# Peptides against a protein of PDB entry 8OXM: the designs that were tried, part 259

Target 1, 371 residues: chain A of PDB entry 8OXM
Amino acid sequence: FKAEFRLAGGVNLPKIIDCVGSDGKERRQLVKGRDDLRQDAVMQQVFQMCNTLLQRNTETRKRKLTICTYKVVPLSQRSGVLEWCTGTVPIGEFLVNNEDGAHKRYRPNDFSAFQCQKKMMEVQKKSFEEKYEVFMDVCQNFQPVFRYFCMEKFLDPAIWFEKRLAYTRSVATSSIVGYILGLGDRHVQNILINEQSAELVHIDLGVAFEQGKILPTPETVPFRLTRDIVDGMGITGVEGVFRRCCEKTMEVMRNSQETLLTIVEVLLYDPLFDWTMNPLKALYLQQRPEDETELHPTLNADDQECKRNLSDIDQSFNKVAERVLMRLQEKLKGVEEGTVLSVGGQVNLLIQQAIDPKNLSRLFPGWKAWV

## One batch from the design tools (peptide; made by RFdiffusion4, then SolubleMPNN)

Design b2_p24_5_s1 (from b2_p24_5, 18 letters changed)
Fold by OpenDDE base, seed 2:
Structure b2_p24_5_s1 (fold): chain B 371 residues (1-371), chain A 24 residues (1-24)
Amino acid sequence: as target 1 above (371 residues)
Amino acid sequence: SAAQEARNKAIMENLKNPPKLIYD
């Protein structure tokens, strides 16, 4: 390890450390000092397993369907080493950076990212109808620009086309795998794009097994398929390559039901894998700028009274775990809203749910559903 | 860590021989 470190941007100010590998190559590592990286490490293993299933199937292998993974080494509940995804940028940084964001560069007459955020925050406690109206106004005055990512990075037309297909396949694979695992908190800072491959890297995997639905503002979409995500696919949008890649991914997941259920069962009952949503985590994920002042962690709340009888915690935990397994089994059977769907029918429903402006308008404003 | 290796091994064993769900 070098003695020098760099600060990465973001609220938790993660430290970037340079290390020399046994191969003599310098590699950057991100040291997170407050987040439980055990969740990320476990979910990366699940993604590697999903990738193994996808590589076994001829149709998904031919399409190179994979969810991008990164190395996570958890050191403690509050510390770990993350392999820094070199040559990746948060999609939010490219799209909505205050100075040089693609929206400002390509759409200078549209609303600013700040204006959009403000408008959606003003209606956060309002009716679904008022949220929908303001969301539609924001969307009309904040047009998608993510097509320009591949155009800026890949000047050769043949390379550009290949990278746009790689992006579309990555979105499809991560969307379906993410849906099966109930992956939440897919805001624009938790999705990185690789500047060389155009593939997505999903980070901060702490909201899984549909625990996003129990947030104070419930998640209403199965995955992120917002207007900019779709714009990055080019003219065909969600039709053609994306849909077919979703269907082929879903087919492999459904045909791997027993394997996936067994793996998730082992993970749900692993005492080292805290997948459950707690009030502090919920507040952290949906914290308002106004609420920053009150979260002085009074770490001094006596550990004594949360001796809820271990039996009642265990029973409540077991009931939640059973419900998660049951819902996973339903998804893998194609059971949606009490109806058994074909792979094509299920994928179609998920796409429609993910692009529905009514569902998008109901999300927490920090999720930035207009991006 | 030994726990991570044990988990990776258990995961790899389950990938080779998926246990039948007991709930059939």
Scores: peptide ipSAE 0.000, ipTM 0.308, DockQ to the pose 0.019
Fold by OpenDDE base, seed 4:
Structure b2_p24_5_s1 (fold): chain B 371 residues (1-371), chain A 24 residues (1-24)
Amino acid sequence: as target 1 above (371 residues)
Amino acid sequence: SAAQEARNKAIMENLKNPPKLIYD
């Protein structure tokens, strides 16, 4: 290990360290000191399985449909080492960095990211109608710019086109796999983009199996398909390549139903894999600036041995696990809202749900659905 | 099918025993 470390941003101040392997190669690692990496590690294994399914199918293999994975080594319940995704940047950093973000650079007369967040936070406790109106005002005055990522990184037009296609395929694969696994919406800092491949890397996989729907502000989208995410696909947006890649990914997932159900069943009943949403985790994920004052970081989650009778916890857990499995089975059968859909019909519904401003306006403002 | 069970078992073994990151 090198003696120097860098801080990555965030509450837990993760340390980026450089290590030299036995092979003489330098590798960057992220050391998280307070985060539970077990969920990330498990979800990376599930992604590797999904990738194996996608590589076995000729149509998804030809399209190079993969979900990007990273190495996770949990050291404890509160610490671990990540292989830092070298040559990646958070899409949120590229888009809405306070100093040099793409929105500020390309749209200097639009609302600032702070103004957008403020406006949406002011209506957070308001009606869905008021949220929608303010979200539409924010969207009108905060136009997408993510198309410029590939244009800045790839100056050659042929390379630019190939990388935009790689991006679009990566979004499609991660969106459908993410929907099947119930990852929900993804905070813009938890989506990295590779500056060389234009592929997405999803990090901090603390919400899975639709547990985002039981947050204080429920998730209303199947995956993140915000205006900037769509803008990165270029002029066709969700049409053509994205839609076809979603359909081909969904086809592989549906045709792999037995495998996916069996794996998810095992994960849901693994006592080492705490996938359930708890109130503290929910508060952490949807923390309000007003709530920062009361959360003394000293609440060791250790001391609330609430002796919930083991029986009542187990019955509640089993009912949630069964519901997750039933919903996963429905997804893999194409059952949406009690109707069996074709792959094309299901993918169309999911795209429409993900881009609907009514759904986006209802999301937690901290997750920046206007970005 | 036996091939599917073998795949499920191999995936389960990989989930239970994540391959040691051989830092070669």
Scores: peptide ipSAE 0.000, ipTM 0.298, DockQ to the pose 0.024
Fold by OpenDDE base, seed 1:
Structure b2_p24_5_s1 (fold): chain B 371 residues (1-371), chain A 24 residues (1-24)
Amino acid sequence: as target 1 above (371 residues)
Amino acid sequence: SAAQEARNKAIMENLKNPPKLIYD
């Protein structure tokens, strides 16, 4: 290992280390030091299954609909090595880097990313109306710039157009599969973009099965479809290619209901797969910058075997697992808020929910819903 | 199809027993 490391960004600040193999080759590795990489590994296998379903269907295969996957090697419950996604950058790094971020470069007179975050943090405990008003002020003074990613990377107009379509297809596929699996909103540092393919890679899959809805600040969107994510699609936004790719992905998921339910059922009852939200994980995911100073690692909570009666834990776990399976079955039937929707109706509802500034204004400010 | 069930079963076995990536 080299003595130097780089930060990849993200909520968990994963470390990029350069490793020299026994073969003399330098390999970049992403090291997570606090997360259970088993969840990422399991979710990559579920994505591979979804990709297999998408490749079997003629309409999704013709559109090249796929979720980008990465290799995960869990070393322990709290450590693992990710194959570094070579030639990728976090969307958040490209957009809101303090030195050379695209917002600063293209919109130097807009609010800084820090000013936006400060304004939204000040209203975090306020009414939904106050949050909405401040969010609209932030959005007015922080205009989207993600269109410039493809323009900077792809100078040839024909290549630029092809890569913008690849990006749009990647967002659509990941949004719908992410909704089915209940991944919810994604922090902008946990979405990587490939600088050659313009496809997205989702990392840090520690929130699944709608567990983001039980956070102290519950998520209010089915997936991340913020203004910059939409701006990257170009002038058509969510219309045309994105909508059609969402519909075709949703059609394949709904037609694969039995297979998806069976796989998720096995995962939910796997004792080695901790998908449940715990208080420490919730605190970590929604930690305020002010709260970083007080979490001294003094939770050497001794493994006090809280012999909580095994029966009550098992009953509570089973009820949560059953509820997750029921909600997954509803999604795969097109049941939204007690109403059965067509594929087009369901996809339309999800898009409207994801782009609604009222929903976006209610998200945890640390996840930067204005980006 | 029986081949699809066998693939789903193999995926489920791989989910329970994630292949130890043999680093070469």
Scores: peptide ipSAE 0.000, ipTM 0.301, DockQ to the pose 0.024
Fold by OpenDDE base, seed 3:
Structure b2_p24_5_s1 (fold): chain B 371 residues (1-371), chain A 24 residues (1-24)
Amino acid sequence: as target 1 above (371 residues)
Amino acid sequence: SAAQEARNKAIMENLKNPPKLIYD
């Protein structure tokens, strides 16, 4: 280990440490201090299995459809080391950095990222109608710029085209795999982009199996397909390559139903894998400025003395696990709202839900749905 | 606080009966 460390941005102040391996190679590592890195480790294994399924299918293999993975070494339930994805940047850092963000550089007359966040925070406790109106005003005055990522990084037109294609494929694969697994908390700091490959790396995988729906402000979108995410695809947007890659990914997932159910069942009943949403985690993910004053650090882990009888905990847990498995089975059958959809119909519904400004306006302001 | 207990109760109730995604 080097004697010096850098702080990564974020609420848990993760430490970026440089490690020299026995091979003499320097490796950047992210040390998370309070997050259950077991969840990230488990979800990386699931992503590797999904990648194996995608590589077996000729259509998905030809398209190089993969979800990017990283190495996780869990040290405890609350600590571990992530292999830092060298040459990645959070999409939020590129887009909405206060100093040199792409929105400020390319759209200097638009609202600042701070103004957008402030406006959405002011209406956080308001009606859905008021949230929608303010969200539409924010969106009108905060136009997407993520197309410039590939244009800045890849000056050769042929390379630029291939990288934009790689990006679009990565968004499609991660969106569909993420939807099947019920991956939530897809804010702009939890999605990294590789500056060399233009592929996305999803981090902080603690909100899975649709547990984002049980947050105080429930998640209303199946995945992140916001205006900047779409803008990065270029002129075709969600049409053409993105849609086809989603359909081909969904086809492989649906055809792998038994394998995916078996894997998820083992994980849901693993006593070491705490996938359930708890009140402390919900507070952490959706902390309000008003809640900061009462977070005395003395919430010792011992006030788990909401001793629900062990029997009532186990019965409630089993019912939640069964419901997650049933919902996963429905998704893998193409059952949406009680209707059986084709792969194309299901993918179309998910795209429409993800881009709907009504759904986006209802999200927690910290998710930054206008980005 | 009473607000925190109410929030904890709501989360625990949502765990028992997770809401559907809102699709308009």
Scores: peptide ipSAE 0.000, ipTM 0.308, DockQ to the pose 0.043

Design b2_p24_5_s2 (from b2_p24_5, 14 letters changed)
Fold by OpenDDE base, seed 2:
Structure b2_p24_5_s2 (fold): chain B 371 residues (1-371), chain A 24 residues (1-24)
Amino acid sequence: as target 1 above (371 residues)
Amino acid sequence: SKALEERNKKIVENLLNPPKLIHD
């Protein structure tokens, strides 16, 4: 370990520590101090599996469809080393950093990121209609700018085009794989972009198997396909490359049903993989300014007692695990709302759900659905 | 943790590449 550390940006202020490996290679390591890195580690293994399935199929291999993975080394239940994704930036840091964010640079007359967040927080407890109206006002006064990421990083037009294509493929693959696995909490700080590849790296994989739907403010979108995410694809938006890459990813997932079900079943019944949503995790993910006062430092002790009411929890756990497996089987059959859809029909429904302003307006304000 | 990651990785590897049952 080097004596120097840097703070990474974001809520958890993870420490970036430079480590020399036994191989003599310097590696930046992200030390998260409070996150259960076991969930990230397990989900990275599932992503590696999905990547193997995608590499076996000729159509997805030709398109280089992969979900970006990183090395997780859990050190304890609450500490671990993430291999820092060197040369990545949170999309939120690029877009909505208060000092030099792309929205402020390219759209100086639009609402500030703070003004947008404030407006959406003011209506958080209001009707869906009031949330929708304020969300539309915010969106009108906060225009997308993520197209400028590739334009700033890639000055050569041919490289720029290739990188925009890599970005679009990465969004498509991660969106469909994320949907199949029920990946939630896709806020702008949990999605990194690689500054050299333009590929996305999804971090903080603790909300999986649709557990985002049981949050106090339920998740209403299958994946993040917000206006800036779409703007990064350029003029074609969700059409052409994105849609076709989603369809080809979904085709591989559906054709791998037995493999995916068997893997997820093993993970759901792994007593060391805590995928279930708990009230403390829900409070942490959807903390209100009013709730900041109650996070007293005593959160260290009581994680042992919540595990011991085992008997009634076990029947409820098994029923939740069974429901997760049933819903995964439905997704892999193309069953949406009791209807069997084709791959194209299912992908179309998911795109429509993800871009619907009514769904986006209902999300927790911390998710920043206007970005 | 490490033994479980290795076990899960091995389960995952075995699910992807089921060991050919060498029928002797």
Scores: peptide ipSAE 0.000, ipTM 0.307, DockQ to the pose 0.018
Fold by OpenDDE base, seed 1:
Structure b2_p24_5_s2 (fold): chain B 371 residues (1-371), chain A 24 residues (1-24)
Amino acid sequence: as target 1 above (371 residues)
Amino acid sequence: SKALEERNKKIVENLLNPPKLIHD
């Protein structure tokens, strides 16, 4: 291991360590120190299964619909080595890096990312109307620039067009599968983009099965489809390729209901897979930059041995697991708000929910819904 | 179908027992 490390970004600030292998090759490795890498490992296997379903369907196979996966080697419950997604950058790093971010480069007269965050933090405890008004002011003065990613990386027009389509397909596949698995909104540092393929890699999968809805500031979107995410698709936005790829992905997921339910059921009842939201995890995920200094509680190892009375916890866990399975079954039937929708109707509802500035304005400001 | 159940079992077994990433 080199003595130097870099931060990868993300909620948990994982450390990138350059390692020299026994073969003399330098390899970047991601070291997570607090995350259950088993969640990431399990979710990668679920993504591989979803990819297998997508490869069997002729229409999704022809469209090359896949979720990008990465290798996870869990070493312990709290530590492991991720094979770093070589040739990827966090979309947040490209967009809102303080020095050379695309917003600063292409829109130097817009609000800074810091000004946007400050404005939204000031209204965090205010009404939904006040949040919406400030979010609209932020959005007006912070215009999307993610179209420039493909323009900077792919100078040949034919390659540029192909890579923009690859990006759009990747967003569609990950959005629908992410919705089915209840990944919800994704922090901009937890979405990587491959600089060669323009495909997305989702990392830090610690919020799944709609557990984002039970956060202190609940998620209000089915997946991240913010203005920059849409801008990366180019002129057609959410229409055409994106919508059709969402519909074809949703069709495969709904037609695979029994398989998906069986897999998720086994995962929910795996005592080794802690998918449940706990108060400390919730606090950490929605921690303010100001709160980072104080919340080094010495999590003494001993307080995890709160012998939670086995009977009441088992019943509460089982009820949460049953609710997750019921909601997954509803999604796979196209049941939204008690109404059975067609694949096109369900995908349309999800897109509208994800792009609605009223829903985006209600998100936790730390997740930067204006990016 | 029995073939779907066996496949689901094998997917589940692979999920619960992730193949040891052989470090090459």
Scores: peptide ipSAE 0.000, ipTM 0.289, DockQ to the pose 0.024; fails the geometry check
Fold by OpenDDE base, seed 3:
Structure b2_p24_5_s2 (fold): chain B 371 residues (1-371), chain A 24 residues (1-24)
Amino acid sequence: as target 1 above (371 residues)
Amino acid sequence: SKALEERNKKIVENLLNPPKLIHD
């Protein structure tokens, strides 16, 4: 280990540590200090399994449909080392990093990222109608710019076109796999883009199995398909390549129902895999300025008391696990709201839910649904 | 804390009755 470390941005202040391997190579490691990296490690194994299923199918293999994975070494329940993906940047860093962000560079007369955040925070406790109106005003004055990522990084037109296709395929694969697994907390800092491949790397997998829906401000979208995510696909947007890649990914997932259910069942009942939402985790994910004064003293003490009502917890846990498995089975059958949909019908519904400004306006302001 | 109890109640309520996603 080098004696020097860098702080990555974020509330958990993840430490970037440069490690010299036994091979003499320097490897950048991200050390998270409070996240359950076991959850990330488990979800990476599930993603590797999904990739194996996608590689077995001829149509998904020809399209090179994969969800990007990273190495996780859990050290404890609250500490571990992530292999930091060298040559990746958070999409939020590229888009909305202060004055150097792509929105400020390409749209200097639009609202600042801070103005957008402020406007949405002011209406956070307001009606859904007031949230929708302010969200539409923010969106009108904050136009998408993520198309410029590939244009800045890939100057050759043939390479640019290939990388835009790689991006679109990566968004499609991660969106459908993420939906099947109920992956939440898809804010702009939890999605990295590889500057060489244009593929997305999803990090911080601590909200899975639709546990984002049980947050105090519930998640109202199946995956992140915001205006900048769509803008990165180019002129066709969600049509053509994206839709076809979603359909082919969903087809493989639905045809792999038994394998997916068996693996998720083992994971849901693993006593070491804490996938359930708890009040402290919910407080952390959706922290308000009013809550800052209370978080500092209680993070060490109250984790023991919430675990102690074991007998009522076990029956409630089993019912929640059964519900997660039932909902996973429904998704893999194409059952949406009690109706059996075709692969194309299910993918269409998910795209409409993900791009609906009514759903996007209801998200927690920290998710930045206008980006 | 009072804020933690309020959040816990909302989590339990949403666990029992998960919100549906809206579509047009």
Scores: peptide ipSAE 0.020, ipTM 0.437, DockQ to the pose 0.043; fails the geometry check
Fold by OpenDDE base, seed 4:
Structure b2_p24_5_s2 (fold): chain B 371 residues (1-371), chain A 24 residues (1-24)
Amino acid sequence: as target 1 above (371 residues)
Amino acid sequence: SKALEERNKKIVENLLNPPKLIHD
């Protein structure tokens, strides 16, 4: 390790450290001091397994369908080291950076990212109709620009086309695997794009197994497929390459049902893997400006002495795990809303749900569904 | 480069603490 570290900002003051390996290569690492990285570590192992399944199938291998993974080493329940994804940028930083974000550069007369967020926060407690109307106004005055990422990075037309296809395949693979694992909507900062490959890296996997549906503002989309995510695919949008890659990924997942169920069952019953949503985690993920005054820093999470009888906790946990497994089995059978769908029918339903402005308008404003 | 490192710092900062809307 180099003696110098950089503080990444934030309440948890994570440290960016440069590590020189025994191979003489410098590797950046992020040291988180208060986050449980076990969930991220487990989900990376599941992604590696999904990648193995995708590489075994000729159709998905030919399309180079993979989820980008990173190394996570949990050191304790509240600390760990993650391999920093060198040469990546968050989609949110590229799109909505306050100084020189792509929206400000390419659409200077549109609403600012701040104005959009303010408008959506003002209606957060309002009806779904009022949320939809304001979301449509925001969308009209905040037009997508993510097409410019590949255009800025890849000046050669043949390379540009190849990288746009790599991006589209990465979105498709991560969307379908993310849906199967119940990752739901992803905050724009928790999606990194590789500046060389145009592939996505999903980080901070703190919501899995549809636990986003039990948040104070429940998720309403199966995965993030917002207007900028679609704009990065180019003129075909969700049609052609994206749809076919989703279908081929879903075919592999459904044909691997037994393997996926067995692995997820082991993980759900692992006493070291806390995947359940708790009130503190829910508050952290969807914190409102009004809630800041009551968050006394004295929530020492050492008050695990909620002496709720161990028996009632175990019974409640087992019932949640059983429901997650049952819903996973339904997804892998193509059961949606009580109907058995073909792979094409299921993928079509998921795409329609993910792009529906009514679903997007109901999301937590902090996740920026207009981006 | 130093610029990439400052960018990655700001990125991680925004990831871990998304900038609160400072109401002016």
Scores: peptide ipSAE 0.000, ipTM 0.261, DockQ to the pose 0.041

